# Designs tried in a protein design run: peptides against a protein of PDB entry 2AZE. Part 72

Target 1, 148 residues: chain A of PDB entry 2AZE
Amino acid sequence: AQECQNLEVERQRRLERIKQKQSQLQELILQQIAFKNLVQRNRHAEQQASRPPPPNSVIHLPFIIVNTSKKTVIDCSISNDKFEYLFNFDNTFEIHDDIEVLKRMGMACGLESGSCSAEDLKMARSLVPKALEPYVTEMAQGTVGGVF
Target 2, 101 residues: chain B of PDB entry 2AZE
Amino acid sequence: GRLEGLTQDLRQLQESEQQLDHLMNICTTQLRLLSEDTDSQRLAYVTCQDLRSIADPAEQMVMVIKAPPETQLQAVDSSENFQISLKSKQGPIDVFLCPEE

## One batch from the design tools (peptide; made by RFdiffusion4, then SolubleMPNN)

Design b1_p14_7_s4 (from b1_p14_7, 6 letters changed)
Fold by OpenDDE base, seed 2:
Structure b1_p14_7_s4 (fold): chain B 148 residues (1-148), chain C 101 residues (1-101), chain A 14 residues (1-14)
Amino acid sequence: as target 1 above (148 residues)
Amino acid sequence: as target 2 above (101 residues)
Amino acid sequence: GEKIILEKTIEARI
């Protein structure tokens, strides 16, 4: 019947929307963990050093990094107000945002790949509200979806 | 019948989505709180040592881009063109190299 | 043609 067909279409739409939201939620969780873990690390380090690091020795979020071979020639055009930049490279480059950097630093505790040690998982759980802990556990196991 | 089954499934999916929305709201709230916390803002940084740990400054040049929110980034990486374009609407963009030491 | 590998808008977070 047409009514059933309409409902089936709606079902598929909702399933896709849920899938998208699951991905978004996972990313948000990873960001939260990474940020809190970073802050915690730096707080501890500064306490141990009894002072903050020199201002020009740190890079505050947000940022983006671009890496390329040292042999790569880069031509940079900058507007007078520095609102516009154009970089031309003679070879390939890589771009990484701050979140990716944090993940590679281990700030997300390996949760991004579902590769967490017991200690990593413990840390990850400690950095989220209780309501998110089951989801974190599922992410670590690679079995997201069971909480719904 | 099939209609009743589909109706029930849709209701269950609605409940699941509502749960997701709730969890997402919790996450966004936590992130907002971090953004609004002065101490967290102060401590939300990486060092050049951190960057050296994920890149090899001995072999790679590492450029850092500090850009305001809403800055548009476009990157082309092809055999014919290697380009990065940045356009800010909110303020100046700062670019600097991460030193090896 | 040219392949765009990244298009994004930088968002405020912290």
Scores: peptide ipSAE 0.139, ipTM 0.894, DockQ to the pose 0.777; fails the geometry check
Fold by OpenDDE base, seed 4:
Structure b1_p14_7_s4 (fold): chain B 148 residues (1-148), chain C 101 residues (1-101), chain A 14 residues (1-14)
Amino acid sequence: as target 1 above (148 residues)
Amino acid sequence: as target 2 above (101 residues)
Amino acid sequence: GEKIILEKTIEARI
């Protein structure tokens, strides 16, 4: 009886670990799709323009953005070597990392929110190795969560 | 019996986790390949137009932070304190505003 | 009360 109880505890531990890894994998897949889709978009755009964009007009990954009301007062302290920054705001702000920006741009094909059309799903599948395609399909259908 | 069933379940879970790890390795490999490809690196960018679609500078100020890997970011948002702290170990941090136009 | 809404270490991904 005690042995069975120990194994049941271990079973639950493993299930939780798997669940965590599933979440991590989904995020990695979204990142992969988003990055590849972004590169593809920009490649096409540059080909159409027959030139790269001006250097000051683009922001290369990685980056973080902070947005707040234009009325928000921001005080900034910067170290001499620019290794340290301290920003103080008088009101609330939002922070978005580059991945979130890409998702909101649609670079992850809506897969992140379950808003994946047939065309979006086709694009998403085309941007991952064959081994990941079934998982992408499951993500789109909302069926990820089982043990495989 | 119950013991045998649980033992088998654990073996199956182990196999499932191994499969999951394999898929994760494939995914991380793909990301690494992108990072090692100079052309992909060159094309891995967004524009201010892209950022305006997320937060329009007409209504919101958009600050861009470019920092080296392993830079630490800490943000506090409360009624008493609104603060962002950045600390880099590998180089200078660049901060600039996204123009409205 | 004070809330830390984000603690992140920037990682190179690409």
Scores: peptide ipSAE 0.139, ipTM 0.895, DockQ to the pose 0.731
Fold by OpenDDE base, seed 1:
Structure b1_p14_7_s4 (fold): chain B 148 residues (1-148), chain C 101 residues (1-101), chain A 14 residues (1-14)
Amino acid sequence: as target 1 above (148 residues)
Amino acid sequence: as target 2 above (101 residues)
Amino acid sequence: GEKIILEKTIEARI
């Protein structure tokens, strides 16, 4: 029946939307863990050093990094107001956003890749509200979305 | 019947989505709290040492881009063109290199 | 042809 067909279409649409939201939630959780872990690391480090790092030695979020061979020739055009930049390279480059950097630093406790040790998982759980802990566990086990 | 079954499925999916929305709201709230906490903002940084762990300046030049929100980035990486374009709407862009150790 | 590898609008998170 046409009515049932319409509902089937709606069902599929909702399933896809839920899948998208699951992905978004996982990313949000990873960001939260990474940020909190980073803050904790730095707080501890500064306490141990009994002083903050030199201002010019740190890079506050948000940021983007670009890396390329030291042999790469880069031409840079900058507007007078520095609102516009144009970089031309003679070879390939890589771009990494701050979240990716944090993940590679291990700030997300390996949760992003399912490489979460028991200790890492404990840390990850400690960095989220209680309501999110079950979801963190599911992420670590790769069981997110099993109900759908 | 089939219609009733589908209707029930849709209601269940609605409940599941509502649960997801709730969890997402919790997450966004936590992130907002971090952004509003001055101490957290102060401590939300990486070092050049951290960046060297990602791309060693001994082998790679590491460029850092600090751009305000709503800055548009476009990158082309092909045999014909290797280019990065930045366009800010809210202020100047700062670019600097991480030094070698 | 040219390959656009990244098009992004930077958003502040914290």
Scores: peptide ipSAE 0.141, ipTM 0.895, DockQ to the pose 0.761
Fold by OpenDDE base, seed 3:
Structure b1_p14_7_s4 (fold): chain B 148 residues (1-148), chain C 101 residues (1-101), chain A 14 residues (1-14)
Amino acid sequence: as target 1 above (148 residues)
Amino acid sequence: as target 2 above (101 residues)
Amino acid sequence: GEKIILEKTIEARI
C-alpha cells in the first residue's frame, strides 16, 4: 500500500539521520575529551614550570596544519586585506585540523580508534559527564552503531 | 500487519533519536562551558614540540594556519593540481611556521 | 575538471 511505502521512506530517512547523529555525537565526545585533556596537561605543565610558556611558543586553538616535503615548492598569493590566500604546491601535501592533531597527540586517549588501554579508558571516562560514560565505554569496545 | 509494524518502528526510532539529541545536548553544553572559561581558553594550545611529534619539521615543512570562524578552505591534491584556497569573511588570515624552523 | 578533496569551514570552538 502507498501508506506503507511512505512509512518505509520515512523509516529510511530517520535511520540515516540517526546514523549521522551517532557519528556527530562520537566526534563531539572525542573533542570534549581531547580539549579537557589538553587543558589539563597544559595546566599541570605550567604549574610545574611556575609560569606560562612564551607567547610565541604556543599555538592556540583553532588552527589548521599543512605539512609537505621540505623540497616542495610553495607559491602563495595573498589578497591585500589578507582575507584570501591561494597556495600552489608542486607536490602532494597533507592537511590536519586541530582535532586531528590532538587525536594524534593521544589527547583522546586512543578512543578514536577503539584501542584504549584500561588506563586510557579510565582517563576518558573521567573527562566526561556521567551521562556520557556508557557511550564512551561502547566507543572503546567498538560496539557503537546500534539503535538504542 | 505491516503498517502497524512500521508505525512501531518509527516510534522506536523517534525515541532513539531523542536519546541521541539529549546526549548531544549534554556534550555541546560541556564544550560551550569550556569555550566560556577564560582559563580553559588560555590553556587550549599546542606547542611546537607537539607538532614535531606528529610531523618533524626536520623532514617536512609544517605550516600553521590561523583563521577566523567561517573561513572557507578548499584543497585539491591531484597529479594536475596541488592547491589550497582560503577565504575569510571575518578578518585576516595568519600563516606562520614554528620558530624552530 | 578538478577534484576537491577537502572543503571545510573553520569554526571557533574554544
Scores: peptide ipSAE 0.138, ipTM 0.895, DockQ to the pose 0.742

Design b1_p14_8_s1 (from b1_p14_8, 7 letters changed)
Fold by OpenDDE base, seed 2:
Structure b1_p14_8_s1 (fold): chain B 148 residues (1-148), chain C 101 residues (1-101), chain A 14 residues (1-14)
Amino acid sequence: as target 1 above (148 residues)
Amino acid sequence: as target 2 above (101 residues)
Amino acid sequence: ASTTSTVRTLKKRI
């Protein structure tokens, strides 16, 4: 009985770990798709324009975004060496990392929400190695969650 | 019996986890390749137009923060306090605004 | 003119 109990505890531990790894893998896949899609978009755009964009017109990864109402008052304190910043807002704000920005831009093809059109799914699949395609399909269908 | 069943379950879970590990290794390898490709890194950018598309400056102010790796970010967003603290150990932090249209 | 502008610093911490 005790042995069975120990094994059940271990089983549950492994199930939880698998769940965590599934989440991590999904995020990694989304990152890969988003980055590759972004690079592809920009490469095409630069080719069409026959020139790179002006240096000050682009924001290279990595970055984070803070957005708030235009009416929000922001106080900013900066250390002398710019190693420390303190922002005080009088109202709520939102923080987005670069990956989230890319997702909202559609760079992950809607895969992050399982809202892929047939074309989106085709694009997503084309941006990952063959071994990952089945998982991309599962993500698009919302069928990820069970043990495979 | 129950013991044999649990033992079999654990073996199956081990196999599943190994499969996940394999897929994750493939994925991380791809990400490393992207990070090591100079052209890809050169092209890994967004524009202010992109940012405006997700947070319209007509209604929202968009602030961009470029910070070195391992920069600590502390945020408080409550009815009482609205604060962001940044602390870098690996270099200066750059902060700028995306202009309105 | 640049596409972006630096956030105004209200206080410098020395």
Scores: peptide ipSAE 0.033, ipTM 0.881, DockQ to the pose 0.028
Fold by OpenDDE base, seed 1:
Structure b1_p14_8_s1 (fold): chain B 148 residues (1-148), chain C 101 residues (1-101), chain A 14 residues (1-14)
Amino acid sequence: as target 1 above (148 residues)
Amino acid sequence: as target 2 above (101 residues)
Amino acid sequence: ASTTSTVRTLKKRI
């Protein structure tokens, strides 16, 4: 009885670990799709323009976005070496990382919410290795989480 | 009986986890290859137009922060304090304002 | 022309 109880505890531990890894894999897949899609978009755009954009017209990854009302008063203090910044706002703000920005841009093809058109799913599948395609399909259908 | 059943379950879960680990390895490898590819990194950018598409600059000010790895970010968003603190160890931090136009 | 600029008025921390 005690041995069975120990194995049941281990079983639950492994199930939880698998669940965590599934979440991690999904995020990694989304990142891969988003990055490759972004690169593809920009490559095509530059080819059409027959030139790269001006250096100061683009923001390379990684980055962080902060947005607040245009009426918000912001006080910014900077160290002499620019290693330290302090921003004080008189109202609320939002922070977004680059991955979230890419998702909102549609670079993850709506896969992050399982809201993929047939075209979106086709694009998503084309941006991952063959071994990951079934998982992308499961993400699009919202069926991830089953026992392997 | 029960012991044999649990043992079988654990073996199946082990196989499932190994499959998952394999997929994760494939995915991380792809991401690493992207990070090591100079052309991909050159093309890994967004524009102010992209940012305007997701945050309306007519109503919102959009600030972009470029910080070195391992930069510490501390944010407080409460009625008593609205603050963002950045501390870098590896180099200067750059901050940009995205214009409306 | 650059589509980005340094944000607002800055002050040095002593």
Scores: peptide ipSAE 0.033, ipTM 0.882, DockQ to the pose 0.027
Fold by OpenDDE base, seed 4:
Structure b1_p14_8_s1 (fold): chain B 148 residues (1-148), chain C 101 residues (1-101), chain A 14 residues (1-14)
Amino acid sequence: as target 1 above (148 residues)
Amino acid sequence: as target 2 above (101 residues)
Amino acid sequence: ASTTSTVRTLKKRI
């Protein structure tokens, strides 16, 4: 009886661990799709352009953005070596990492919300190795979560 | 019996986790390859127009932070305090504003 | 009214 109880505890522990890894895998897949899609977009754009984009017009990954109302007053303190920054706002702000930016740009093909069209899904599948395609399909259908 | 069933479940879960780990390894490998590809890294950028599409500088200020790995970011967003602190250990932090146009 | 406090570390993905 006690042995069975111990195994049941272990079973639950493993299930939780698997669930965590599933979420991690989904995020990794989204990152891969987003990055590759971004690179592909930019490659095409540069091929069509007569010149590369101006250096100060592009922001290379990685980055984080902070956005707030233009009316927000921001006080900034910077160390001499620029190793430390302190920003004080008089109103609320938002922080987004580069992955979130890419998702909002549609670089993850709407897969992050399961809101991808057939064309989006096709794109997403094309940007991952074959072994990951079934998982991409499951993500699009919202059926990820089962133990395989 | 119950014991046998649980034992079998644990074996199956182990196999499932191993498969999951394998898929994760494949994914991380792809990301690593992308990271190591010079051309891909050159093309791994967004434009100010991209940022304007998600946060219009006409209405909102957009600040970009480029910091070395392992930089600590602390943010407080409350009715009494609105603050962001950055602390890098590996190099200088670059902060700039996205232009409106 | 809401209160949000977050601490994050910027890391390489790979």
Scores: peptide ipSAE 0.115, ipTM 0.894, DockQ to the pose 0.587
Fold by OpenDDE base, seed 3:
Structure b1_p14_8_s1 (fold): chain B 148 residues (1-148), chain C 101 residues (1-101), chain A 14 residues (1-14)
Amino acid sequence: as target 1 above (148 residues)
Amino acid sequence: as target 2 above (101 residues)
Amino acid sequence: ASTTSTVRTLKKRI
């Protein structure tokens, strides 16, 4: 009885840990797909242009963006060494990290929401190692989350 | 019995976790390879056009923050206070605006 | 204590 109780506690602990790792793995896969897809897009574009873009015309990862209404008034205070910034807005704002930006650009092929076309899924699979392809398929089908 | 059943379940869960760990190692390895490849990092960028596609500066002001690792960002977004505070520990922060078309 | 600060207009990338 006591042994069974101990094993049940351990079972629950392992199930929770597996669930956390599943979420982490899905995010890692999405990041990999998004990054590789972005690099591929830019490589192709630069090849067509026969030159890289001007240095100040692009934003390299990592970055964060803040967006707000064009009518929002912003006060900015900056320390002399630029180690500290303070922004005061008179209205609401949004913050997005670079990964979210890439997802919204379609770089993750809609896999983040399980909204992949056949072509999107093909692209997603092509951007991961063979061992990850089955998991990408499961993500697209919405069949992840179970124990395998 | 019950004990044997639970023991079997734990073995199966262990195998499942090992599979996950393996897949995660593959993913992290791929991401590290990308970060260590100078050509990939050179090509890891977005354009102003990309940002306009998700937040058009004609309607939305877009501010870009380039900050060193471990920079602290504190945001307050309430009816009485709208504020962002940035504090870097490892170097200067660069902030700029995306231009309108 | 607090660090010195200045009020500045943000620059455009381009």
Scores: peptide ipSAE 0.035, ipTM 0.883, DockQ to the pose 0.043

Design b1_p14_8_s2 (from b1_p14_8, 6 letters changed)
Fold by OpenDDE base, seed 3:
Structure b1_p14_8_s2 (fold): chain B 148 residues (1-148), chain C 101 residues (1-101), chain A 14 residues (1-14)
Amino acid sequence: as target 1 above (148 residues)
Amino acid sequence: as target 2 above (101 residues)
Amino acid sequence: GSTTSVTRTLKRRI
């Protein structure tokens, strides 16, 4: 009885750890796809333009986005060394990190929300190492979460 | 018996976790290589047009924050207080606006 | 020393 109890505890511990790792892996895959897709897009665009964009016309990762109504009044206080910023708004705002921005741009091919077309899935698979392709397929099918 | 069943389950879970660890290592390695590749980093950017696609400055003001690693961001969004505080310990923070056009 | 802060409008980069 005691031996079985010990194994039950261990089983539960392992199941929880696996669940956490599954979630982490999915996010890592989405990041990889998004980054590589972004790089590919920009490389193609620069090739077509025959030159890179002006340096001040682009925003390199990493970054954070804050958006609010254009009618929102914002007060900004900045320290002399620019180490500290304080923004006061008179209305609500939204904050998005760069990964979320890339997802909304479609750089993760809709894989994050299970909205992958056949072409999206093909693109997603092409942006990961071969070993990860089966997992990408499972993500698209919604079959992730089981023991494999 | 129950003991044998549990033992078998643990073996299967061990194998599954090892597979996950392997896949995670592959993925982490790919991300690291991407971060270390100069050409990839040069191309890892978005445009104001991209940002307008998710938050059009014609309707929304879009503010971009470029902050060093481990910068602390504190946000309060309530009916009584709307505030963002940024505190960096590793260098200056750059904040700028995206134009409407 | 003393820490000084200023209030100013954000800049456009492009």
Scores: peptide ipSAE 0.030, ipTM 0.881, DockQ to the pose 0.038
Fold by OpenDDE base, seed 2:
Structure b1_p14_8_s2 (fold): chain B 148 residues (1-148), chain C 101 residues (1-101), chain A 14 residues (1-14)
Amino acid sequence: as target 1 above (148 residues)
Amino acid sequence: as target 2 above (101 residues)
Amino acid sequence: GSTTSVTRTLKRRI
């Protein structure tokens, strides 16, 4: 009947929304872990060095990076107020946001790819509230995707 | 019947979504706490060494872009065009190169 | 060896 059809549509809508939220939650968890791990690393490093790094030697979040071959020619046009930039390359380039950089640095403990060692997983779990630990475990095992 | 089954499914999905929302709220709260903690923000940085570990400057140049929130980024990476456009409405954009080894 | 060539053009809006 039409009523059942309407409910089927709603069911599918909700399933898709849940899937989207699952992805969002996973990303939020990864961000949290990455940020906390980064802060922890730097705090420890500064304590060991007994000094902060030189101001111009560090890049505070947020940022993005662009990398390309050293052979690439780049033309850059900058507006007078520096509000607008235009880069033209003669070859391919890569763009990475700060979160991706942190992931590649291992700050997310390999959780982003489900490639956590036991130690990595332990670290990841330690950087989230208790309520999120089961989800972190599911992410590490690659078992996220079901509806709970 | 089918109607009752679907109704039950929707109820279960609602509960699942509520649980998910709860977890997301917890997570966003933690992120806000990090953003509000001055010490954490001071320590939220990477080094040029970190960036070199990701994109080796021996082979690649690494450009760093610091842009205000809501900055528009347009990128074209194809055989025909290789372009990045940045447009900020909340302040100037800073661009610099990571030094080579 | 090769090095990256970067050219900068300032566009003045005034």
Scores: peptide ipSAE 0.032, ipTM 0.879, DockQ to the pose 0.035
Fold by OpenDDE base, seed 1:
Structure b1_p14_8_s2 (fold): chain B 148 residues (1-148), chain C 101 residues (1-101), chain A 14 residues (1-14)
Amino acid sequence: as target 1 above (148 residues)
Amino acid sequence: as target 2 above (101 residues)
Amino acid sequence: GSTTSVTRTLKRRI
């Protein structure tokens, strides 16, 4: 009886660990798709323009963005070496990391919400190794989470 | 019996986790390859137009922060305090605004 | 010193 109880505890621990790893894998897949899709987009754009964009016109990853109302007053204090910044706002703000920006740009093909068109799914599949394609399909269908 | 059933479940879960670990390894490897590829890194950028598409400067100011790894970010968003602090240990931080159209 | 903070206007990217 005690042995069975111990194994049941272990079973639950493993199930939780698997669930956590599934979430991690999904995020990794989204990142891979988003990055590769972004690179492809920019490669195509530069080929069409027959030149790279001006250096000061683009923001390379990684980055963070902060957005607030245009009416928000912002005070900024910066250390001499620019190692330290302090921003004070008189109103609310939002912070977004680069991955979130890429998702909102559609670089993850809507896979993050399971809202993929046939073309989106085709694109997503094309941007991952073959071994990951079934998982991408499951993500698009919202069927991820089944016990292995 | 019950013990045999639980043992079987654990073995199945172990196999499932191993498969999951394998997939994660593949994915992590792909991301590493991207980070090590000079051409990919050169092309890993967004434009101000991209940022405007998700946060319209007509209504919102968009600030971009380029910070070295391990930079500490502290944010407070409350009725009494609206603040962001950045502390870098590995180099200077660059901050700029996306221009309006 | 290096720890002295200054108030500055944010730059715009051109």
Scores: peptide ipSAE 0.032, ipTM 0.883, DockQ to the pose 0.039
Fold by OpenDDE base, seed 4:
Structure b1_p14_8_s2 (fold): chain B 148 residues (1-148), chain C 101 residues (1-101), chain A 14 residues (1-14)
Amino acid sequence: as target 1 above (148 residues)
Amino acid sequence: as target 2 above (101 residues)
Amino acid sequence: GSTTSVTRTLKRRI
């Protein structure tokens, strides 16, 4: 019947929406783990040091990095108030946001790529509220995707 | 029948989505709390060494962009055009190079 | 090694 067809369409819509939200949740979890792990690392490092790092030696979040070959020529135009920038490169470049940087630093414990050791998983679990621990486990196992 | 089965499926999917929303709310709350914690924000930094581990300045130039929230970033990376444009409405943008080791 | 060449032009855009 047409009614059943309509419900099947709705079912598919909901499945798609759930899939999208699952992806969003995974990213949020990775961000949380990465941030907390970073803070923990730096806290420990400063405790072991005689002084905190010099202010100009650290980059506080948020930030973006752009990297390109040293051979790349860059032309930069800047507004007087520094509200606008225009960069022209003569070759390819890469852009990475702070989250990606943290992931590459291992701050997300390899959970983002399924390269999570037992110790990494332990760390990841310790950095999220209890309610999120099962989901972290599923992420590590690659079993996220089922409807719950 | 088919109708009853589909109806039940939709109810189950609704419950699943609600649970998902709940988990997302928990996670978002944690991130918010982190952003509001002064000590955490003080410690939320990377070093030049960290950046060098990702993009070695011996081979790559690393540019750092500190931009206010809602800053627009446009990037074109094609054979004909390599460009980045930044436009802020909430304050100045700071750009600096990561020094070589 | 080589060094990236950077040229800057300060202009009023806003």
Scores: peptide ipSAE 0.031, ipTM 0.880, DockQ to the pose 0.037

